# Peptides against a protein of PDB entry 7AL2: the designs that were tried, part 24

Target 1, 85 residues: chain A of PDB entry 7AL2
Amino acid sequence: YEIMLIRPKTIDDINYVVDQVLEESNPVILDLSFLEKESPANFKLAGEKIKQMRSNYGAEALLLSRCNDKNLIIIAPKGVSLVRK

## One batch from the design tools (peptide; aimed at target 1 R54 A59 L64 R84)

Design b2_p22_4_s4 (made by RFdiffusion4, then SolubleMPNN; from b2_p22_4, 10 letters changed)
Fold by OpenDDE base, seed 1:
Structure b2_p22_4_s4 (fold): chain B 85 residues (1-85), chain A 22 residues (1-22)
Amino acid sequence: as target 1 above (85 residues)
Amino acid sequence: MEIGEFKSKEEEDEFIDSLVNS
């Protein structure tokens, strides 16, 4: 698998994340800071997609870093284990 | 906030679940 990195800005980007996780089985490191600041609606959508992937498809999500200028989360597909030590 | 600041995976999961409320 590949690890994708993206700072989504549009709905297309959000759908890209979903496709990477569910169809390509690639973990995605997301920076949600753009959506959080510029599009509350799409930020919420992204969050709902993450929840859906976790709830329905066995994806895992893990916070990497959140501060004033970034909101980094890794989403891993089922079969790729995220282990926090 | 960094990954190591969470006490457990459960605590982090709770944070993730609340993200859309931020």
Scores: peptide ipSAE 0.160, ipTM 0.729, DockQ to the pose 0.469
OpenDDE base, seeds 2, 3, 4, 5: peptide ipSAE 0.144, 0.098, 0.119, 0.114; ipTM 0.714, 0.669, 0.678, 0.686

Design b2_p22_5 (made by RFdiffusion4)
Pose (drawn by RFdiffusion4):
Structure b2_p22_5 (pose): chain A 85 residues (1-85), chain P 22 residues (1-22)
Amino acid sequence: as target 1 above (85 residues)
Amino acid sequence: LEEELEMYKEWGIDVWDETEIE
């Protein structure tokens, strides 16, 4: 499989992440910092999509890093386990 | 930070002890 890296800026990028996790079953490492400071509406929308994916489709989501200009999240689809060691 | 942690929890985002937070 592939791990996709993205910093979403638009709704199309949000739909891109939904499709990678749900259709391609690829994990996505995404930086939500652009949406957070540029479009609070789309940041909330991105978070709702992550909640739906975990609730209904068995995706795992993990915060990797949070600092000025970075909010790094990993989304693993059902079938890729995030194992804490 | 507490408000963000509550928000991430609501979105189903896990925060582990070793998570890098600055």

Design b2_p22_5_s1 (made by RFdiffusion4, then SolubleMPNN; from b2_p22_5, 11 letters changed)
Fold by OpenDDE base, seed 1:
Structure b2_p22_5_s1 (fold): chain B 85 residues (1-85), chain A 22 residues (1-22)
Amino acid sequence: as target 1 above (85 residues)
Amino acid sequence: MEEFLKELKEWGVEVYEDTKIE
């Protein structure tokens, strides 16, 4: 699999993330800082998509870090386990 | 910050205690 990195800015970008996780089975490292600042509605939408991927498809989601510049979350498909040592 | 963490919890995003959050 591939690890995708994206800072989504539009709904199309959000849907791209969903496709990568659910269709391509690729983990995605998300930077939600743009949406959080520029589009609170789409930020919430992204969160709802994360919730749906977890609840319905067994994806995992983990906050990597949050600062003014970046809001990093990794989303892993069911087949990829997030392990902390 | 508290609102942010609340949203993450609602979405089911895991957050570790040592995670950098500013």
Scores: peptide ipSAE 0.771, ipTM 0.948, DockQ to the pose 0.856
OpenDDE base, seeds 2, 3, 4, 5: peptide ipSAE 0.769, 0.770, 0.769, 0.770; ipTM 0.948, 0.948, 0.948, 0.948

Design b2_p22_5_s2 (made by RFdiffusion4, then SolubleMPNN; from b2_p22_5, 12 letters changed)
Fold by OpenDDE base, seed 4:
Structure b2_p22_5_s2 (fold): chain B 85 residues (1-85), chain A 22 residues (1-22)
Amino acid sequence: as target 1 above (85 residues)
Amino acid sequence: MKEFEEFLKEYGVEIFDDTEIE
């Protein structure tokens, strides 16, 4: 698999993340900082998609970093485990 | 910050114990 890196800015980008996780089974490291700052609606949508992927498809979501200019979350598809040391 | 924490909780984004949130 591939690890995708993306800073979503549009709904299309959000759907791209969903496709990567669910259809391609690729982990995605996404930066939600743009949406958080520029589009509350799409930020919420991103969250809803994360929840859907977790609840319905067994994906995992983990916060990697949060600051004023970063909002990094990794989403792992089912079959790729996030393991803490 | 409180809003973001609520976001994480609502949508099920996990957090490491040592992850700093600003």
Scores: peptide ipSAE 0.649, ipTM 0.895, DockQ to the pose 0.790
OpenDDE base, seeds 1, 2, 3, 5: peptide ipSAE 0.646, 0.648, 0.647, 0.648; ipTM 0.893, 0.894, 0.894, 0.894

Design b2_p22_5_s3 (made by RFdiffusion4, then SolubleMPNN; from b2_p22_5, 14 letters changed)
Fold by OpenDDE base, seed 5:
Structure b2_p22_5_s3 (fold): chain B 85 residues (1-85), chain A 22 residues (1-22)
Amino acid sequence: as target 1 above (85 residues)
Amino acid sequence: MEEFFKELEEWGVEIFEDTKIE
């Protein structure tokens, strides 16, 4: 698999994340900082997609870091485990 | 920040205790 990195700015970008996780089975390192600041509506939409991927498809989601300019979350498809040593 | 954590909880995003949050 590939690990995708994206800072989504549009609904198309959000849907790209969904496609990567669910259709391509690729983990995604996601920076939500743009949406959080510039589009609360799309930020909420992105979160709803994360919830759906977890609840309906067995994806995992983990906050990597949050600061003033970063909101990093990794989303792993069901076949990829996130393991902490 | 409080609103952010509320959203993460609703979305089911895991947060480690030692995660850097600012």
Scores: peptide ipSAE 0.718, ipTM 0.931, DockQ to the pose 0.845
OpenDDE base, seeds 1, 2, 3, 4: peptide ipSAE 0.717, 0.716, 0.716, 0.716; ipTM 0.931, 0.931, 0.931, 0.931

Design b2_p22_5_s4 (made by RFdiffusion4, then SolubleMPNN; from b2_p22_5, 9 letters changed)
Fold by OpenDDE base, seed 3:
Structure b2_p22_5_s4 (fold): chain B 85 residues (1-85), chain A 22 residues (1-22)
Amino acid sequence: as target 1 above (85 residues)
Amino acid sequence: LEEFLKFLKEYGVEVFDDTEIE
């Protein structure tokens, strides 16, 4: 698999994340800072998609870091384990 | 920050205690 990096700006970008996790089974490190600042509606939509992937498909979501210009979350598809040692 | 923490909890994003959050 590949690890995808993306800072989504549009609904198409959000759907791209969903496609990568559910269809391609690729982990995604996404930066939600643009949506958080520029589109509260799409920021909420991104959250809803994260919840759906977790609840219905066994994905896992973990915050990596948050600052003023970065909001990094990793989404792992079922079968890719996020392990903390 | 409080709104963001609410977002994480609402949509089920895990957060470790040592995670950097500004």
Scores: peptide ipSAE 0.773, ipTM 0.950, DockQ to the pose 0.816
OpenDDE base, seeds 1, 2, 4, 5: peptide ipSAE 0.772, 0.773, 0.773, 0.773; ipTM 0.950, 0.950, 0.950, 0.950

Design b2_p22_6 (made by RFdiffusion4)
Pose (drawn by RFdiffusion4):
Structure b2_p22_6 (pose): chain A 85 residues (1-85), chain P 22 residues (1-22)
Amino acid sequence: as target 1 above (85 residues)
Amino acid sequence: SALDEDIIEDGEELMKEIEEAE
Protein backbone atom coordinates (compact mmCIF):
# COMPACT_ATOMS: atom_id res chain seq x y z
CA TYR A 1 0.00 0.00 0.00
CA GLU A 2 0.92 3.75 0.09
CA ILE A 3 0.93 6.39 2.79
CA MET A 4 -0.25 9.74 1.39
CA LEU A 5 1.07 13.07 2.69
CA ILE A 6 -1.01 16.22 2.28
CA ARG A 7 -1.67 19.66 3.72
CA PRO A 8 -5.34 20.24 2.76
CA LYS A 9 -6.24 23.72 1.45
CA THR A 10 -9.62 23.18 -0.28
CA ILE A 11 -12.78 20.97 -0.03
CA ASP A 12 -11.40 18.92 -2.95
CA ASP A 13 -8.34 18.04 -0.77
CA ILE A 14 -10.71 16.94 2.02
CA ASN A 15 -12.57 14.70 -0.47
CA TYR A 16 -9.16 13.42 -1.63
CA VAL A 17 -8.38 12.21 1.94
CA VAL A 18 -11.86 10.57 2.28
CA ASP A 19 -11.24 8.69 -0.97
CA GLN A 20 -7.67 7.53 -0.01
CA VAL A 21 -8.79 6.14 3.37
CA LEU A 22 -12.14 4.69 2.17
CA GLU A 23 -11.63 3.71 -1.50
CA GLU A 24 -7.87 3.05 -1.76
CA SER A 25 -7.46 1.91 1.90
CA ASN A 26 -4.32 4.02 2.16
CA PRO A 27 -3.25 5.78 5.35
CA VAL A 28 -2.97 9.56 5.07
CA ILE A 29 -0.62 11.83 7.02
CA LEU A 30 -2.24 15.23 6.89
CA ASP A 31 -1.38 18.66 8.21
CA LEU A 32 -4.58 20.55 9.16
CA SER A 33 -2.73 23.84 9.93
CA PHE A 34 -3.73 25.56 6.65
CA LEU A 35 -7.47 24.83 7.11
CA GLU A 36 -7.28 25.74 10.80
CA LYS A 37 -6.03 29.33 10.19
CA GLU A 38 -7.51 29.98 6.68
CA SER A 39 -10.93 28.30 6.76
CA PRO A 40 -12.39 27.45 10.16
CA ALA A 41 -15.46 26.18 8.27
CA ASN A 42 -13.43 23.66 6.26
CA PHE A 43 -11.40 22.69 9.35
CA LYS A 44 -14.68 21.77 11.14
CA LEU A 45 -15.77 19.94 7.94
CA ALA A 46 -12.47 17.99 7.78
CA GLY A 47 -12.94 16.94 11.44
CA GLU A 48 -16.53 15.85 10.80
CA LYS A 49 -15.32 13.64 7.93
CA ILE A 50 -12.65 12.10 10.20
CA LYS A 51 -15.38 11.43 12.91
CA GLN A 52 -17.63 9.73 10.32
CA MET A 53 -14.74 7.57 8.98
CA ARG A 54 -13.88 6.34 12.52
CA SER A 55 -17.53 5.85 13.57
CA ASN A 56 -18.80 4.04 10.48
CA TYR A 57 -15.72 2.60 8.69
CA GLY A 58 -13.30 1.65 11.50
CA ALA A 59 -10.58 4.17 10.67
CA GLU A 60 -8.07 5.12 13.41
CA ALA A 61 -6.86 8.70 13.76
CA LEU A 62 -3.86 9.86 15.79
CA LEU A 63 -2.41 13.30 16.56
CA LEU A 64 1.30 13.14 15.89
CA SER A 65 2.38 16.77 16.36
CA ARG A 66 0.83 20.13 17.29
CA CYS A 67 2.87 23.37 17.19
CA ASN A 68 2.76 26.80 15.51
CA ASP A 69 2.02 26.15 11.76
CA LYS A 70 1.58 22.37 12.24
CA ASN A 71 -1.32 20.08 13.25
CA LEU A 72 -0.21 16.63 12.06
CA ILE A 73 -2.77 13.88 12.02
CA ILE A 74 -2.50 10.25 10.72
CA ILE A 75 -5.60 8.43 9.49
CA ALA A 76 -5.27 4.72 9.05
CA PRO A 77 -8.04 2.79 7.33
CA LYS A 78 -9.70 -0.42 8.69
CA GLY A 79 -6.96 -2.93 7.84
CA VAL A 80 -3.91 -0.90 8.91
CA SER A 81 -3.34 -0.87 12.64
CA LEU A 82 -1.60 1.97 14.44
CA VAL A 83 0.34 0.11 17.08
CA ARG A 84 1.70 2.10 20.04
CA LYS A 85 4.89 0.67 21.30
CA SER P 1 -10.37 21.29 18.12
CA ALA P 2 -12.66 19.93 15.39
CA LEU P 3 -11.39 16.45 16.13
CA ASP P 4 -12.62 13.93 18.68
CA GLU P 5 -11.22 14.46 22.19
CA ASP P 6 -9.74 10.90 22.40
CA ILE P 7 -7.59 11.68 19.32
CA ILE P 8 -6.17 14.73 21.11
CA GLU P 9 -5.62 12.84 24.38
CA ASP P 10 -3.86 9.92 22.67
CA GLY P 11 -1.72 12.29 20.68
CA GLU P 12 -0.65 14.26 23.79
CA GLU P 13 0.24 11.02 25.52
CA LEU P 14 2.30 9.86 22.50
CA MET P 15 4.22 13.16 22.34
CA LYS P 16 4.95 12.98 26.07
CA GLU P 17 6.25 9.43 25.82
CA ILE P 18 8.53 10.33 22.88
CA GLU P 19 9.97 13.27 24.84
CA GLU P 20 10.64 11.05 27.91
CA ALA P 21 12.39 8.42 25.71
CA GLU P 22 14.68 11.08 24.20

Design b2_p22_6_s1 (made by RFdiffusion4, then SolubleMPNN; from b2_p22_6, 14 letters changed)
Fold by OpenDDE base, seed 4:
Structure b2_p22_6_s1 (fold): chain B 85 residues (1-85), chain A 22 residues (1-22)
Amino acid sequence: as target 1 above (85 residues)
Amino acid sequence: SPLPQEVIEEGERLQAERQARL
């Protein structure tokens, strides 16, 4: 698999994340800071889709960094284990 | 650290509060 990195700015970007996790089985390192600042609606949408992937498809999520200019989360598809030491 | 979902939900709450004050 590949590890994808993206800072989503549009709905298309959000759907790209979903496709990478569910269809391609690629982990995604996600920076939500743009949506958080610029689009409340799309920020909410991204959160809902992440929740759905966790609840319905066995995806796992881990917070990497949260600060003023970054909101970094890794989303791993089912079968890719996230390990925190 | 909080779960990513909790971070997202907290961010949504803060955004909603900011929007209400505008």
Scores: peptide ipSAE 0.048, ipTM 0.569, DockQ to the pose 0.045
OpenDDE base, seeds 1, 2, 3, 5: peptide ipSAE 0.046, 0.032, 0.034, 0.037; ipTM 0.568, 0.563, 0.564, 0.557

Design b2_p22_6_s3 (made by RFdiffusion4, then SolubleMPNN; from b2_p22_6, 11 letters changed)
Fold by OpenDDE base, seed 4:
Structure b2_p22_6_s3 (fold): chain B 85 residues (1-85), chain A 22 residues (1-22)
Amino acid sequence: as target 1 above (85 residues)
Amino acid sequence: SPLDEDVIKEGLELIEEEKLKE
């Protein structure tokens, strides 16, 4: 598989993330800082999509870092486990 | 704005709902 990196700016970008996780089974490193700053509504939408992927498709998501102009999250599809040591 | 902050807080709660176990 591939690890995708994206900083979404539109709903189309959010849906691209969903497709990568659910259809392509690719982990995604996601930076939500643009949406958090420019579109709170779409930021919440991204959160809703993450919850849906967790609840319905066995995806796992972890907040990696939230600081100035960065909101990094890794989303792992079912079959790719996230392990903390 | 306060409304935007509330929406951001809700989004963060959704994202952080499940965390890795330590």
Scores: peptide ipSAE 0.473, ipTM 0.804, DockQ to the pose 0.081
OpenDDE base, seeds 1, 2, 3, 5: peptide ipSAE 0.472, 0.470, 0.472, 0.471; ipTM 0.803, 0.802, 0.804, 0.802

Design b2_p22_6_s4 (made by RFdiffusion4, then SolubleMPNN; from b2_p22_6, 12 letters changed)
Fold by OpenDDE base, seed 3:
Structure b2_p22_6_s4 (fold): chain B 85 residues (1-85), chain A 22 residues (1-22)
Amino acid sequence: as target 1 above (85 residues)
Amino acid sequence: SPLDESVIKEGEKLIEEEKLKE
């Protein structure tokens, strides 16, 4: 698999993340700081999509870094295990 | 917040901010 890196800015980017996780089975490292600042509606949408992927498809979502200008999350599809060592 | 406990759990934080250099 591949690990995708993205800072989503549009709804198309959000749907791209969903497609990568669910259809391509690729983990995604994403920074949600742009949406959080520029589009509260799309930020909420992104959160709902992450919640759905976890609840219905067995995805994992882990917070990597949270600060003023960063909101870094890794989303792993079912079958890719995220392990803390 | 859209990223509250129902979306990302506190226990799922992997690294601290200081460890992310770039």
Scores: peptide ipSAE 0.149, ipTM 0.611, DockQ to the pose 0.364
OpenDDE base, seeds 1, 2, 4, 5: peptide ipSAE 0.042, 0.016, 0.015, 0.022; ipTM 0.576, 0.514, 0.503, 0.520; seed 5 fails the geometry check

Design b2_p22_7 (made by RFdiffusion4)
Pose (drawn by RFdiffusion4):
Structure b2_p22_7 (pose): chain A 85 residues (1-85), chain P 22 residues (1-22)
Amino acid sequence: as target 1 above (85 residues)
Amino acid sequence: SAHEEWGIEPLEEGETVELEKE
């Protein structure tokens, strides 16, 4: 499989992440810092999509890093386990 | 915070996470 890296800026990028996790079953490492400071509406929308994917489709989501200009999240689809060691 | 509202857990400092295919 592939792990996709993205910093979403638009709604199309949000839909891109939904499709990678749900259609391609690829994990996505995404930086939500652009949406957080540029579009609070789309940041809330991106989070709602993450909540739906976890609730209905068994995706795991993990915060990797949070600092000025970075909010790094990993979303693993059902079938890729995030194993804490 | 937003990640707490979304129910997302953080990775602790020094902790390791691996991606394992099922």

Design b2_p22_7_s1 (made by RFdiffusion4, then SolubleMPNN; from b2_p22_7, 7 letters changed)
Fold by OpenDDE base, seed 4:
Structure b2_p22_7_s1 (fold): chain B 85 residues (1-85), chain A 22 residues (1-22)
Amino acid sequence: as target 1 above (85 residues)
Amino acid sequence: SWFEEMGIEPLKEGEKVELVRE
């Protein structure tokens, strides 16, 4: 499988992430820092999508890094478990 | 925090995460 690093900036980017996770079954590393700073509405939307993927589609998520300029989250699709070691 | 509200746990520094395909 493929893992993509993406820093979404638009709704299209958000939807692309959803497609990668739900349709392509690919884990994605998200940097939400752009949305968090530039678009509260799209940041909220991204969060809602993450919630939906976890609640309704069996996705798992893990915070990788949070600082002033980065907000890195890995989201794994159903069938890919995140195991901390 | 936002992450707490989201229920997303943080990976700690030095900790590893393995992606295991089921």
Scores: peptide ipSAE 0.584, ipTM 0.910, DockQ to the pose 0.920
OpenDDE base, seeds 1, 2, 3, 5: peptide ipSAE 0.584, 0.580, 0.583, 0.582; ipTM 0.910, 0.909, 0.909, 0.909

Design b2_p22_7_s2 (made by RFdiffusion4, then SolubleMPNN; from b2_p22_7, 6 letters changed)
Fold by OpenDDE base, seed 4:
Structure b2_p22_7_s2 (fold): chain B 85 residues (1-85), chain A 22 residues (1-22)
Amino acid sequence: as target 1 above (85 residues)
Amino acid sequence: SPFEEWGIEPLKEGEKVELVRE
């Protein structure tokens, strides 16, 4: 399977992430640093989308790193488990 | 933390995560 790294800047980018997870069943490494700095509303939207994917579609998500320039979250679709070691 | 509200837990430094296709 394919793992995509994306740093969304727009709502279209957020929806593209959702499509990758729900429609393509691909895990995604998501960098929310742009949205967190430039659009609190879209940052919140992205988080709500992740919550919805977890709650309603069996997705899993882990925060990998949070610093000034990076806000990395790995999202796994249903069918891909995230197992911490 | 917003991540807590979204149910996103942090991976700790030194910890590994394995992606397992079911």
Scores: peptide ipSAE 0.681, ipTM 0.934, DockQ to the pose 0.927
OpenDDE base, seeds 1, 2, 3, 5: peptide ipSAE 0.680, 0.680, 0.680, 0.681; ipTM 0.934, 0.934, 0.934, 0.934

Design b2_p22_7_s3 (made by RFdiffusion4, then SolubleMPNN; from b2_p22_7, 6 letters changed)
Fold by OpenDDE base, seed 3:
Structure b2_p22_7_s3 (fold): chain B 85 residues (1-85), chain A 22 residues (1-22)
Amino acid sequence: as target 1 above (85 residues)
Amino acid sequence: SWFEEMGIEPLEEGEKVELVRE
């Protein structure tokens, strides 16, 4: 399976992530640093989408890195388990 | 922080994560 790295900048990008996870069943590595810096509203929206995917659709998420210029989260769809080693 | 409010746990430096498709 494929794992995509995406740094969303628009609502369309956020919805594309949701489609990858829920419809395509692909895990995604997200860099949320652009939204966090440039659009508080869309950052909030992205967070709500992640919450919904975890709460309602069995997605899992881990924080990979957060610093000044990046905010990396891995989100895995139902059927792909994240196992910490 | 925002990830703490959402309950998203961090992967620690040096730790590995395996993706297991079921």
Scores: peptide ipSAE 0.577, ipTM 0.908, DockQ to the pose 0.907
OpenDDE base, seeds 1, 2, 4, 5: peptide ipSAE 0.574, 0.572, 0.574, 0.572; ipTM 0.907, 0.907, 0.907, 0.906

Design b2_p22_7_s4 (made by RFdiffusion4, then SolubleMPNN; from b2_p22_7, 7 letters changed)
Fold by OpenDDE base, seed 4:
Structure b2_p22_7_s4 (fold): chain B 85 residues (1-85), chain A 22 residues (1-22)
Amino acid sequence: as target 1 above (85 residues)
Amino acid sequence: SWAEEMGIEPLKEGEKIELVKE
């Protein structure tokens, strides 16, 4: 599988992330810091999409880093387990 | 925190992640 690193800035970017996880079955590393700072509405939307992927489609997620300029989340699709070591 | 509200657990410093394809 392929793992994409993306810092979404638009709704199209958010939907692309969803497509990668659900349609392509690819893990994604997200940096949500742009949305968090620049678009509260789209940040909320991104969060809802993450919740939906986890609740409805068996995705897993872990927080990698949270600081002033980063909000890094890894999302794995159903069929790819995230195991902490 | 935001992550706590989202129910997303943090990876701690020094920990590793293994992605296991099922």
Scores: peptide ipSAE 0.640, ipTM 0.928, DockQ to the pose 0.904
OpenDDE base, seeds 1, 2, 3, 5: peptide ipSAE 0.637, 0.637, 0.639, 0.638; ipTM 0.927, 0.927, 0.927, 0.927

Design b2_p22_8 (made by RFdiffusion4)
Pose (drawn by RFdiffusion4):
Structure b2_p22_8 (pose): chain A 85 residues (1-85), chain P 22 residues (1-22)
Amino acid sequence: as target 1 above (85 residues)
Amino acid sequence: SKEEEISLYESWGIDVPDDVPW
């Protein structure tokens, strides 16, 4: 499989992440810092999509890093386990 | 604040470990 890296800026990038996790079953490492400071509406929308993927499709989501200009999240689809060691 | 952000991420189904670099 592939792990996709993205910093979403538009709704199309959000739909891109939904499709990678749900259609391609690829984990996505995404930086939500652009949406957080540029579009609070799309940041809330991105979070709602992560909640739906976890609730209905068995995706795991993990916060990796949070600092000025970075909000790094990993989304793993059902079938890729995030194992804490 | 840090605690508000933790609560927000957890409400979205995002796990926030104790060792997250803030």

Design b2_p22_8_s1 (made by RFdiffusion4, then SolubleMPNN; from b2_p22_8, 13 letters changed)
Fold by OpenDDE base, seed 1:
Structure b2_p22_8_s1 (fold): chain B 85 residues (1-85), chain A 22 residues (1-22)
Amino acid sequence: as target 1 above (85 residues)
Amino acid sequence: SVEDYKKELESFGVEVPEDTPV
């Protein structure tokens, strides 16, 4: 698999994230800072997509950091474990 | 607020560790 990095700005970007996780089985490091600041509606949409991926497909999501103008979340498809030591 | 943000993320199913900067 590949690890994708993206700071989504549009609904198309959000759907790209979904495609990477569900269709390509790629983990995604997601920066939600743009959506949080510029589009509360799409921020919520992104969150709903994360919830759906978790609930329906066994994805896992973890906040990495929210600071310094970044809002970093990793989304892992089922089969890729997120482990904290 | 920070707490509201954490609750929102958790409602999305995003794990928010206690030691993670937010």
Scores: peptide ipSAE 0.749, ipTM 0.946, DockQ to the pose 0.800
OpenDDE base, seeds 2, 3, 4, 5: peptide ipSAE 0.747, 0.746, 0.749, 0.747; ipTM 0.946, 0.946, 0.946, 0.946

Design b2_p22_8_s2 (made by RFdiffusion4, then SolubleMPNN; from b2_p22_8, 12 letters changed)
Fold by OpenDDE base, seed 3:
Structure b2_p22_8_s2 (fold): chain B 85 residues (1-85), chain A 22 residues (1-22)
Amino acid sequence: as target 1 above (85 residues)
Amino acid sequence: SLEDYIKELESYGVEVPEDTPF
């Protein structure tokens, strides 16, 4: 599989993330800082998509880093396990 | 607040560790 890196800015970008996780089975490392600052509505939409992928499709989501200029989260599809040692 | 933000992430099913890797 491939690991995708993206800082989504539009609804199209959010849907791209969903497609990568659910259809392509690729983990995605997201920076949600743009949506958090520029569109609270789209930030919440991204969160709802994460919830759906986790609750209905067995995806996992983990916060990697949070500061003023970054909001990094990894989303892994069901076939890829996130393990912390 | 940061705590409210963490609660929001957790409501979406995002795991938030006590210390982030990066």
Scores: peptide ipSAE 0.583, ipTM 0.884, DockQ to the pose 0.682
OpenDDE base, seeds 1, 2, 4, 5: peptide ipSAE 0.579, 0.581, 0.582, 0.582; ipTM 0.880, 0.884, 0.884, 0.884

Design b2_p22_8_s3 (made by RFdiffusion4, then SolubleMPNN; from b2_p22_8, 8 letters changed)
Fold by OpenDDE base, seed 1:
Structure b2_p22_8_s3 (fold): chain B 85 residues (1-85), chain A 22 residues (1-22)
Amino acid sequence: as target 1 above (85 residues)
Amino acid sequence: SIEELKKEYESYGIEVPDDVPF
């Protein structure tokens, strides 16, 4: 698999993330900082998509970093395990 | 608050490790 990195700005970008996780089975490192600041509605949508991927497809999501300019989350498809030590 | 932010992430199923700084 590949690990995708994206800072989504549009609904199309959000759907791209969904496609990467569900169709391509690629983990995605996602920076939600743009959506959080510029589009609360799309930020909420992104969160809902993450929830759906988790609930319906066994994806996992983990916060990596949060600061003023970063909101980094990794989303892993069911076949990729996120392990914390 | 930080605790409220954590709960927001968790509401979407995003795990928040204890060692992640906010």
Scores: peptide ipSAE 0.659, ipTM 0.922, DockQ to the pose 0.842
OpenDDE base, seeds 2, 3, 4, 5: peptide ipSAE 0.654, 0.655, 0.656, 0.651; ipTM 0.921, 0.921, 0.921, 0.920

Design b2_p22_8_s4 (made by RFdiffusion4, then SolubleMPNN; from b2_p22_8, 12 letters changed)
Fold by OpenDDE base, seed 3:
Structure b2_p22_8_s4 (fold): chain B 85 residues (1-85), chain A 22 residues (1-22)
Amino acid sequence: as target 1 above (85 residues)
Amino acid sequence: SLEDFIKELESYGVEVPEDTPF
């Protein structure tokens, strides 16, 4: 598989993330800082998509880093385990 | 607040560890 890196800015970007996780089975490392600052509605939408992927498709999501200018989250599709050592 | 942000992420099913990796 491939690991995708993206800082989504639009709804198209959010849907791209969903396609990568569910259709391509690729983990995605997201920076949600743009949506958090510029569009609370699209930030909420991204969160709802994460919830759906986790609840209905067995994806995992983990916060990697949070500060003023970054909001890094990894989303792993079912079959790719996130393990902390 | 940070606490409200964490609660929001957790409501979406995002795991929020005590210490972030990065």
Scores: peptide ipSAE 0.610, ipTM 0.892, DockQ to the pose 0.663
OpenDDE base, seeds 1, 2, 4, 5: peptide ipSAE 0.606, 0.609, 0.609, 0.610; ipTM 0.888, 0.892, 0.891, 0.890

## One batch from the design tools (peptide; aimed at target 1 F43 R54 I73)

Design b2_p23_1 (made by RFdiffusion4)
Pose (drawn by RFdiffusion4):
Structure b2_p23_1 (pose): chain A 85 residues (1-85), chain P 23 residues (1-23)
Amino acid sequence: as target 1 above (85 residues)
Amino acid sequence: SSNDEFTSLDDDAIDEMIEEAES
């Protein structure tokens, strides 16, 4: 499989992440810092999509890093386990 | 401030992050 890296800026980028996790079953490492400071509406929308993917489709989501200009999240689809060691 | 501790994101954690961004 592939792990996709993205910093979403538009709704199309949000739909891109939904499709990678749900259609391609690829984990996505995404930086939500652009949406957080540029579009609070799309940041809330991106979070809602992550909640739906976990609730209905068995995706795991993990916060990896949070600092000025970075909010790094990993989304793993059902079938890729995030194992804490 | 920086935080590099791995945290599993549940609905409450995601909602808190959203509230912080809207503040």

Design b2_p23_1_s1 (made by RFdiffusion4, then SolubleMPNN; from b2_p23_1, 15 letters changed)
Fold by OpenDDE base, seed 1:
Formats: C-alpha cells, structure tokens, sequence
Structure b2_p23_1_s1 (fold): chain B 85 residues (1-85), chain A 23 residues (1-23)
C-alpha cells in the first residue's frame, strides 16, 4: 500500500481521503488545520467521515499532533494496524 | 491548546474537537 499525505481544503479533498482509505486501502496522513480555520463546517464533515469510516469499515484514526498551525491525523484502513508503543 | 501526545481519535475525541472548532 501507499501512505497518502494531504491537507484538505475542499469537500473533494475530503472525499479523496475517504476513497483512499476505503477503496484503495491506503493509510492517509491528514492535516486538518486548513479546514479548521477556513471552513468549520467542512471540518465537521471531515470528522463525520472519519467516524463513519471507523464505525462502518473498521478504520482506525490517531491524532498525531495538534497545535495552532497543524492538526495532524492518521487514518488507516482495517487491514493496516496502527500501534502506539 | 497544543496537544503533541499521540492519542486515538475515537468518536468522543472527534466530537470534542469539532465542538471546539464550531463553538
């Protein structure tokens, strides 16, 4: 698999993340800081998509780092295990 | 709030984050 990296700015980007996780079975490292600042509504949407992927498809998500200028998250499909030491 | 601790993003954590942004 590939690990995708994206800082979503649009709904299309959010859907891209969903496609990568669910259809391509690729982990995605996200920076949600743009949506958090520029589109709270789409930030909420992104969160909803993450919850849906977790609930319906067994995806897993971790918050890697959050501060003023970044909101880094990794989402892994069911076939990829995220292990915290 | 700075959070550099790696934590699982379960539904509760996601909802908290969304609430912070939308508040």
Amino acid sequence: as target 1 above (85 residues)
Amino acid sequence: MEDNTIVELDDEKLEEMVEEVLS
Scores: peptide ipSAE 0.688, ipTM 0.904, DockQ to the pose 0.877
OpenDDE base, seeds 2, 3, 4, 5: peptide ipSAE 0.686, 0.687, 0.685, 0.687; ipTM 0.901, 0.906, 0.901, 0.901

Design b2_p23_1_s2 (made by RFdiffusion4, then SolubleMPNN; from b2_p23_1, 16 letters changed)
Fold by OpenDDE base, seed 1:
Structure b2_p23_1_s2 (fold): chain B 85 residues (1-85), chain A 23 residues (1-23)
Amino acid sequence: as target 1 above (85 residues)
Amino acid sequence: MEDNTIIELTDEILDEMVKEVLS
C-alpha cells in the first residue's frame, strides 16, 4: 500500500480521503487545519466521514499533532495497525 | 484536549473538535 498525504481544501479532497482508505486500502495522513479555519462546515463533514470509516469499515484513526496552525491525523484502513510506543 | 499528543481519534474527540470549530 501507499501512504497518502493531503491537506484537504474541498469536498472533493474529503472524498479522495475516503476513496483512498476504503477503495485503495491506503493509510492517509491528513492536515485538517485548512478546513478548520476556512470551512467549518466541511471540517464537520470530514469528521463525520472519519467516524463512518471507523464505525462501518474498521478504520483506525490517531491524532498526531494539533496546534494553532496544524491538525494532523492518520487514518488507516482495516488491516493496517497503528501502534504507539 | 491536550495539544500535540498522539491519541486515539474517537468519536467523542471528533465531536469535541467539531464543537470547538463551530462555536
Scores: peptide ipSAE 0.724, ipTM 0.914, DockQ to the pose 0.675
OpenDDE base, seeds 2, 3, 4, 5: peptide ipSAE 0.724, 0.724, 0.723, 0.722; ipTM 0.914, 0.914, 0.914, 0.915

